# Peptides against a protein of PDB entry 3B8E, part 72

Target 1, 230 residues: chain A of PDB entry 3B8E
Amino acid sequence: PFLIFIIANIPLPLGTVTILCIDLGTDMVPAISLAYEQAESDIMKRQPRNPKTDKLVNEQLISMAYGQIGMIQALGGFFTYFVILAENGFLPIHLLGLRVNWDDRWINDVEDSYGQQWTYEQRKIVEFTCHTPFFVTIVVVQWADLVICKTRRNSVFQQGMKNKILIFGLFEETALAAFLSYCPGMGVALRMYPLKPTWWFCAFPYSLLIFVYDEVRKLIIRRRPGGWVE

## One batch from the design tools (peptide; made by RFdiffusion4, then SolubleMPNN)

Design b2_p14_7_s3 (from b2_p14_7, 13 letters changed)
Fold by OpenDDE base, seed 5:
Structure b2_p14_7_s3 (fold): chain B 230 residues (1-230), chain A 14 residues (1-14)
Amino acid sequence: as target 1 above (230 residues)
Amino acid sequence: LVEELRKLVEELAA
């Protein structure tokens, strides 16, 4: 998110406070829950990895896969950001290079794509209105990410959802997201304005995409053991 | 980013 903010010079899509809420708030319990996940049922049927050759390749491939998932998460957040700004009159093309004027407190006549002028206060309300849905989008996408992390090779449908701590983690991160989004005073304290319930659904296509992507990847690994996709 | 960090520090110090 921050790299695109610098390169494209767009209004800030996700605040630092919101990032901290993700890293320290919503991700901790889910990450701990993975330590309690049951071993895959086929683990004893797999040949032992060669620690000299296979380990480094597998670590690189895993890192690449998680990197790809992270990019899909970011794309989901940015999609939500651009949709909200477009609904408020700022088309994506118009946002390019707008940050300098957007963040200037003395400019109260920044024009949108339709010629409407926005005061500094109005612009910041819209910006902070984008931060909360971006955050919620990440949480919704993290549901899929957490579920796919249950296994390396087996389908989630084969493994099942038996880890009660993981289920608790999903509810905890969702409850925390709702609390941060709708609790009175969060707009002042965290610059997170309340979002319409419809924005929760904006991330669902991306969550589904991650889930399908990983299930297809795992299917390929099962069909072609020792392939480059592992 | 620096300005946001500054604001965050100010908010925490408040």
Scores: peptide ipSAE 0.000, ipTM 0.383, DockQ to the pose 0.034
Fold by OpenDDE base, seed 3:
Structure b2_p14_7_s3 (fold): chain B 230 residues (1-230), chain A 14 residues (1-14)
Amino acid sequence: as target 1 above (230 residues)
Amino acid sequence: LVEELRKLVEELAA
């Protein structure tokens, strides 16, 4: 998010405090929970890892985590961001290069896509209104990401949801997201303004997309062992 | 809890 903020010169889509809440709050417990996941039923059918050549975290895992899934997560967050700003009169094309004027407190007549003038205070309210929905979107997408990480080859339906710690992790990250979104004072403390409940649903299509994508990938791996998708 | 979280964030940002 911050890289796109710099490169595209758009208003800040996600606050720094919110990013820290993701990295330290919502991601840690789910990641730890994966250490307690049961082995896949076919694990003993795989060749043992060669410790001289095979890394625990290989380029393929990095590519999947940061390249594919991370890209879909970013798209989900930015979609929510652009929808909120568009509802407030700022179309995506108009946001390009707007940051300089947006962040200037002395400019109180920044025009939106429809010619409406926005004061600095009004602009910052809209910006901070985007932070909470973006955060919640990431959390909702992370549900799918965590679930698909349960297995490498087997379908989630084959593996099941027996890991109680993982279920607790999903609950914890959701509870934290709700707390940060709706607890009184969070707007002042964290610049995370209250979220309309409808914004929770904006991420659901993306979570479903991630889930379906990974299930299809795993299906291909099962049908074509040794393919480029492994 | 909110105040402790705020302090933690301030300490990390620092």
Scores: peptide ipSAE 0.007, ipTM 0.391, DockQ to the pose 0.068
Fold by OpenDDE base, seed 2:
Structure b2_p14_7_s3 (fold): chain B 230 residues (1-230), chain A 14 residues (1-14)
Amino acid sequence: as target 1 above (230 residues)
Amino acid sequence: LVEELRKLVEELAA
């Protein structure tokens, strides 16, 4: 998010406080919960890997998969961001290069895509309105990410949802997201304005995409053992 | 702390 903010000079899509809440709040318990995931049923049936060749290939493939998932997560957040701004009159193309004028408190006549003038205060309200939905979008996408990370090779349907700690992690991050989104004073304290409940659903297509992507990946791995996808 | 972090970000973004 921040890289695109710099490169494209768009209004800030995700606040620093919100990023910290992701890094330290929503990601911590789920990540720890993965350590308690039940081992895959087929681990003992696998042939020993070559420690020199298979490790490097596996690390590259894992890095690629996590990189791709991370890109999908970012796209989900940006989708929510662009939808909110578009609903407020700022089309995606119009946001390019707008940051300089957007952040200038002395400019009170920034025009949207339809020629409506926005004061600094109004612009900051809509900007901070984006922060919470972006955060929630990341949390919703993380549901899928966490679920797919339960296994290396087996489908989630084969592995099942037996890790109670992981389930607790999912509830914890969701509860934290709800707290930060709806607790009185969060808009003032954290610049996280309350979001409409409908914004929770904006991430669902991306969560589904991640889930389908990984299930297909794992299916390919199971059908082609030792392939370049493993 | 949150307010200070916000100020810092605003300063860096300015």
Scores: peptide ipSAE 0.005, ipTM 0.338, DockQ to the pose 0.033
Fold by OpenDDE base, seed 4:
Structure b2_p14_7_s3 (fold): chain B 230 residues (1-230), chain A 14 residues (1-14)
Amino acid sequence: as target 1 above (230 residues)
Amino acid sequence: LVEELRKLVEELAA
């Protein structure tokens, strides 16, 4: 998100506070929960890794986590961002290069895609209105991420949902997201303005996409062991 | 990102 903010010079899609809430709040307990996941049913049937050639964290794992799943997460967040801004009169193409004028408090006549002028305060309201839904979008997508991370090769349906700590993590991150979105004063304290309940559903297609993508990937791995998709 | 964090802290402290 921040890289696109710098490269495209668009209004800030996700605030620093929301990023911290993701990194320290919503991701921590789920990540720890994976340490308590039961071994895959076939893990001991696999050949041991070669410690000289096979790293615990290899390029394929990084590519899967950040290059594939991370990109789908980012797309989900940006989709929510662009939808909100479009509903407020800012089409995606108009946002390119707008950052400089958007963040200038002395410019009170920034035009949207329809010629409506926006004051600095109005622009910041719209920006902060994007931060909370973007955050919630990430949380909803993280549901799928956490579930798919239970296994490397087996389907989630084969592995099951037996990890109580993981289940707790899903509820914890959801409860935290609800707290940050609806608790009075969060708009002032965290620049996270109240979220319409409908925005929780905006990320569902992307969460489903991640889940389906990973299940298909795992299916391919099971059918063709040693493939590049592993 | 660090600069944005600093600004936020300054605004909250004001």
Scores: peptide ipSAE 0.005, ipTM 0.381, DockQ to the pose 0.035; fails the geometry check

Design b2_p14_7_s4 (from b2_p14_7, 13 letters changed)
Fold by OpenDDE base, seed 2:
Structure b2_p14_7_s4 (fold): chain B 230 residues (1-230), chain A 14 residues (1-14)
Amino acid sequence: as target 1 above (230 residues)
Amino acid sequence: LVEQLRRLVLELAR
């Protein structure tokens, strides 16, 4: 998100405080919960990795985490961002290069895609209105990401949801997201303005996509052991 | 798919 902000010179899609809330807040308990996941049923049937040739974090895992799943997550966030801005009169193409004028306090007549002029204060309200939905979108896609991370090879349907700590983590991150989004004063304290409850559903297609993608991936791995998809 | 998702979001946002 921040790289796109710099490269495309768009209004800031995700605030620094919001990023910290993700990294230090919502993601911590879920990530720790994975340490308590039950072993896959076939784990003892696999040969141990060769520590000289096999890395714990290989290019395939990096590609999956950052290149594939991470991109889907980012797309989900940006989708929400662009929809909110478009509903407020700023079409995606119009946002390109707009940051310089957007962030200038002395320019109070920035035009949207329809010729409406926006004051600095109005623009910042819209910007901060994007931060919370982007954050919530990340939390919602993290549900799927956490669930798919339960196993490397087995389907989640085979593994089940027996990890009570993981379940607690899902509730905790959701409750924290709701708290940060709706608690009075968060707009002033964290620049996280409250969002309409309907915005929580904007990420659901992306969560489903992540889940389906990983289940298909795991299915391929089970059918073709030792493939490039592993 | 993107257009369908867009429509869905717009519908939910109303």
Scores: peptide ipSAE 0.000, ipTM 0.254, DockQ to the pose 0.024
Fold by OpenDDE base, seed 5:
Structure b2_p14_7_s4 (fold): chain B 230 residues (1-230), chain A 14 residues (1-14)
Amino acid sequence: as target 1 above (230 residues)
Amino acid sequence: LVEQLRRLVLELAR
């Protein structure tokens, strides 16, 4: 998200405070919960790692985590961001290069795609209105990310949802996201303005896509062991 | 994380 903000010079899609809430808030308990996951049924059928040739973190794992799943998450967040700005009169093409004027407090006549002028205060309200739905979008896709991380090779349907700590983590991150989004004063304290409940559903297609993509990947690995997808 | 914290402090100081 931040790289696109720099390269395209668009208004800030996700604030620093919201990023900290993800990294230190919503992701902590879910990440710890994975340590309590039951071993896969086929673990004893796998060859041990070669410590001389096989790194614990390999190129395939980095590609999967950052190159595939991370990109789908970013697309989900940006989709929500562009929809909100478009509903407020800013079409995606008009946002390119707009950041310089958007962040200037002395410019109170920034025009939208329809010629409406926006004051600095109005622009910041719209920007902060985008931060909360982007944050919530990340939490919703993280549900799928956490579930797919339960296994490396077996389907989640084979593994099941028996890890009570993981289930607690899903509820905790969702409750924290709701608290940060709707608690009075969060707009002033964290620059997170309340979102319409309908915005929670904007990420569901992307969450489903992540889940289906990983299940298909795991299916391919099971059918073709030792492939480039592993 | 350090850079995020730095930015947060700068934002709160404004």
Scores: peptide ipSAE 0.000, ipTM 0.349, DockQ to the pose 0.041
Fold by OpenDDE base, seed 4:
Parts: sequence; structure tokens; C-alpha cells
Structure b2_p14_7_s4 (fold): chain B 230 residues (1-230), chain A 14 residues (1-14)
Amino acid sequence: as target 1 above (230 residues)
Amino acid sequence: LVEQLRRLVLELAR
């Protein structure tokens, strides 16, 4: 999000506070929960890792985490961002290069795509209105991300949802997201304005896409062992 | 498919 903010010079899609809430709030318990996941049923049938050649973090893992899943998550967040701004009169093409004028408190006549002028205060309300739904979008796609991380090869349907700590993590991150989004004073304290409940559903297609993508990937791995997809 | 999903989300978000 921040890289696109700088490169495209768009209004800030996700605030620093919301990023910290993701990294230190919603992601910690889910990530820790993976340590309690049961081993895959076939793990003892696999050859031991070669400690000299097989890195714990390899190019395939980085590609999967950042290049595939991370990109889908980012697309989900940006989709929500662009939808909100478009609903408020700012079409995606108009946002390119707008950051400089958007963040200037002395410019009170920034025009939207329809010629409506926006004061600095109005622009910041819209910006902060984007931050909370973007945050919630990330949480919703994290549900899928956490679930797919349960296994490397087996389907989630084969592994099941037996990890109680993981289930707790899903509820915890959701409850925390709801708390941060709807608790009185969060708009002032964290610049997280409350969102309409409908915005929670905006990320669901992306969450489903992540899940389906990973299940298909795992299916391919099971059918074609040693393929480039592993 | 992604575009169709986006449209569906937009319709649900209205």
C-alpha cells in the first residue's frame, strides 16, 4: 500500500496506525496459532529436509507469500479503497498524482472527477473513511490466508479445523477488527471511522479467491509431485 | 472471473 502511495502519488490508502494494528494486533495471535497446528498426515512419509540445501525460507516461499498471496491481499485492499473513493466522486484515474494537493491543508478547492470541490477537512474525512474498510478488508483476507497456511500440501478439507488456537485466533482478529472499527472514540484516537457493515463483505470474493487458488495449487502438487508449483 | 467477482461485490455493497 505505501509503495503505491509513493509511486502513484495517490491519497494514503492505509494509515500508519492501521498498519500497526494489523502487524501488532490482528496478525500476531493467528500467526502464533500456526505453531499449534497438527502435522500433515503424510509428513512422516516425506524425506527429511536436507539442512545443507533446503532453506527454511526459500524463493518458493517468498514467491508464495509476497508474490502470490500478498498481491491478492493488496489487490483486495486497493479494490475497497478505489470503490470508496469512487463512491465519493474520485475515480481511480483522477487519484493519480493527486496526493500533493490532497495532503496540502492550504488547498481547499481540490476537485473530484465531477468538478465538486473538496476542503482539506472533507478530504481527510474521506481518507480516514478509507482506512478502516481497508483494514477490515485485510482482516477478511487474512482469514483465508491463515486457513491455507495450515498445510503445505494437503487440502484444508483433509486437514480439518481441529486447531482450537487457530479458531480462537480467527475470532480474536475479527473481534479486534470490530472493536477498532466501531468502539466510540476510535475515530479520534486512531483516525478509524466506523464503516457500514456492508464493507465487511467487500473482501469476501478476494478471501474466496485466495482459498480457491491455494486449494487448486495444493491439488496440482498432489497430482504432480515435484512440479514447479511446489 | 475476478472482474465478475468485483461486479458482484459492487452490487452487494450498494
Scores: peptide ipSAE 0.000, ipTM 0.254, DockQ to the pose 0.025
Fold by OpenDDE base, seed 3:
Structure b2_p14_7_s4 (fold): chain B 230 residues (1-230), chain A 14 residues (1-14)
Amino acid sequence: as target 1 above (230 residues)
Amino acid sequence: LVEQLRRLVLELAR
């Protein structure tokens, strides 16, 4: 989010508070739950890791996490962001370079794509209105991400959903997201304004895409072991 | 604190 904010000079899509809520709130229990996942059926057929040559975090894992899944997650968040701003009169093309004027407190006549003028206060309300749906979008996409992280090679359908801690993590993550989004005072305390319930569904296509993408990837790995996709 | 962090991020992003 911040990279695009800086490079494209768009209004801030995701606030620092929402990022902290992801990193320290919603992601903690799900990440810990993966330590309790049942071993894959083929784990004993794999050679032990060489601690001198094989890193726990290798280039393939970084590529998968940041280059593939992370990009789909970011796209889901930005999709929600652009939809909200478009509904408020700011088309995606109009947002490019707008940050400088958007964040200027002395400019109270920033025009949207339809010529409507927006005061600084009105612009900040719209900006903060984007933060909560972006956050919720990340949580919804993280459901799929957590599920696909259960296994390296086997399908989730082969592994099953037997990890009770992971299931608990999904519920905890969702409950925390709902609490932060709808609890009275969160708009003032965290700048997380309440969102319409419909915004929870905006990320569902992306969650499905992540799930399908990873299942296809794992299928390819199972059919062609030692390929570039592994 | 949140507002201070926000300001800092915005300043660094300029």
Scores: peptide ipSAE 0.000, ipTM 0.333, DockQ to the pose 0.028

Design b2_p14_8_s1 (from b2_p14_8, 12 letters changed)
Fold by OpenDDE base, seed 3:
Structure b2_p14_8_s1 (fold): chain B 230 residues (1-230), chain A 14 residues (1-14)
Amino acid sequence: as target 1 above (230 residues)
Amino acid sequence: DLVEELRELVKKLL
């Protein structure tokens, strides 16, 4: 989110506080829950990792986490962001380079895509209106990400959902996301304005995409062990 | 205010 904010000079898609709420709030318990996951059924059929040559975090893992899954997460968030701004009169093409004027409190006549003028205060309301749905989009995508991270090779259907700590983590992150989104005062404290309940569903296609993508990847790994996809 | 300050700080650092 922040990288595109800088490169494209668009209004800030996701606030720094909302990023902290993801990293320190909604992501912690789910991440810890993975330590309680059952071993995969084929773990004893795999050769032990050589700690001298084999990195625990390798290029393949980084590529999957940041290059593939992270890009799908970002795409989901940006989709939500662009939809909200478009509904408020700002088409995606008009957002390019708009940041400088958008963030200037002395400019009160920034035009939208339809020629309507927006005051600084009105623009900031719209910006903060984007933060909460973007945040919720990330949480909904994280459901799929957490579930796919249960295993390296086995399907989730083979592994099952027996990890009670992981299930608790999914409920916890969702409850926390709802609290941060709807609790009175969060708009002032965190710049997270309440969102329409319909925005929770905007990320579902992306969560499904992540899940299907990873299940297909794992299927390929099972059929072709030692391939470039592993 | 604090959020805006943090935002401005991040904008300056990047």
Scores: peptide ipSAE 0.007, ipTM 0.412, DockQ to the pose 0.026
Fold by OpenDDE base, seed 2:
Structure b2_p14_8_s1 (fold): chain B 230 residues (1-230), chain A 14 residues (1-14)
Amino acid sequence: as target 1 above (230 residues)
Amino acid sequence: DLVEELRELVKKLL
C-alpha cells in the first residue's frame, strides 16, 4: 500500500495507525494460534528437513507469503479503496499524481473526475473514510489466510476446524476490527471513520480467491509429491 | 501528527 502511494502519487490508502492496528492488534492472536494447530495426519510420514540444504524460510515460502497471497491481500485493499474514491467522484486514473495537490492545505479547488471541486477538509474526510474499509478488508482477507496456513498439504476440509485458539483468534480480530471501526471517537483518535456494513463484503471475493487458490495448490501437492509447488 | 510528518517526508523524497 505505502509503496504504491509513493510510486503512483495517489492519496494515502492506508494510514500508519491502521497499519499498526493490523500488525499489533489483529494479526498477533491469529498468528500465535497457529502454534496450537493440530499436526497434519501425514506429518510423521515425511522425511525431516535437511538443515544443511533446506531453509526454514525458503524462496517458495517467501513467494507464497509476499509474492502471491500478500499481493491478493493488497489487491483486495486497493479494490475497496478505489471503489470508495470512485463513489466519491475520483476515478482510479484521476488519482495518479493527485497526491501533491491532494495533500496541499492551500488548494481548495481540487477537481474530481466529474469537475466537482473539493476543499482540503472534504478531501481528508474522503481519505480517512478509505482507511477503515481498507483495514477491514485486510482483516476479512486474513480470515482466509489464517485458515489456509493451518496446513501445508492437507485440505482444510480434511484438517477441519478443531483448533479452538484459532477460532478464538478469528473472533478476536473480527471483534477488534468492529470495535475500531464503530466505537465512538475512533475517527478523532485513530482517524478511522465508521464504515457502512456493506464494505465488509467487498473483501469476500478475495478471501474466496485465496482459499480456492490454496486448496488447488494443496491438491496439486497431494497428487504430485515433491513438486515445485510445495 | 505522525502521519502528517510521514507525508511530509514522503513529499520531500519525491
Scores: peptide ipSAE 0.005, ipTM 0.347, DockQ to the pose 0.022
Fold by OpenDDE base, seed 5:
Structure b2_p14_8_s1 (fold): chain B 230 residues (1-230), chain A 14 residues (1-14)
Amino acid sequence: as target 1 above (230 residues)
Amino acid sequence: DLVEELRELVKKLL
């Protein structure tokens, strides 16, 4: 998100406080829950890792985490961001290069795509209105991310949802996201304005895409062992 | 106060 903010000079899609809420709030318990996941049924059929040649973090893992899953997650957040700004009169093409004027408190006549003028205060309300739905979009996508991380090769349907700590993690991150989004004073404290409940559904296609993509990947690995996809 | 201080610190770092 922050890289696109710099490169495209768009209004800030996700605030620093919201990033901290993801990294320290919603992601901690889910990540810990994976340590309690049951071993895959075929784990003893795999050769032990060679500590001299095989890294814990390999190119395939980096490609999956950053190049695939992380990109789909970012696309989900940006989709939500662009939809909200478009509903408020700012089409995506108009946002390119707008940051300089957007962030200037002395410019109170920034025009939207329809010629409506926006004061600094009005623009900041719209910006902060984007932060909460972007954050919630990340949490909804993280549901799929956490579930697909249960296994490396087996389908989630083969593994099942028996890890009670993981289920607790999903509940905890969702409850925390709802608290941060709807608790009175969060707009002032965290610059997180309340979102309409409909915005929770905006991420569902991306969450489903991640899940389907990973299940297809795992299916390919099972059918073609030793492939570059492993 | 603590939230405002944290916000200012974050604004200085970012």
Scores: peptide ipSAE 0.008, ipTM 0.391, DockQ to the pose 0.035
Fold by OpenDDE base, seed 4:
Structure b2_p14_8_s1 (fold): chain B 230 residues (1-230), chain A 14 residues (1-14)
Amino acid sequence: as target 1 above (230 residues)
Amino acid sequence: DLVEELRELVKKLL
């Protein structure tokens, strides 16, 4: 989000405080929960990892986590951001380069895509209105991400949902997201304005996409062992 | 100026 904010000079899609709420709030318990995941049914049939040649974090894992899943997460968040701004008169093309004027408190006549002028206060309300749905979009996509991270090869349907700590993590991150989104004072404290419940569903296609993508990937790995997809 | 430098740096890394 912040890289695109700099590169495209668009209004800030996600606030720094909101990013900290993801990194320290919603992601921490789910990540810890993976340490309690049951071993895959075939793990004892695999050769032990060679600690000298086989890194715990390899290029394939980085590519999967950041290059594929992380990009789908970012796309989901940006989709929500662009939809909200478009509904408020700012089409995606018009946002390019707008940051400088957007963040200038002395410019009170920034035009949208339809010639409507926006005061600094009005622009900041719209910006902060994007932060909460972007955050919630990330949390909803993280449901799928956490579930797919349970296994490397087995389907989630083969592994099952037996990890009670992981289930707790899913509820915790959802409850935290709801708290941050709807608790009175969060707009002032965290610049997280309340979102309409319908915005929770905006992320569901991306969550489903991640889940389907990973299940298909795992299916390919099971059918073609030793492929580049592992 | 700093933002533009960072922008150029990011463009090189992408």
Scores: peptide ipSAE 0.000, ipTM 0.364, DockQ to the pose 0.016

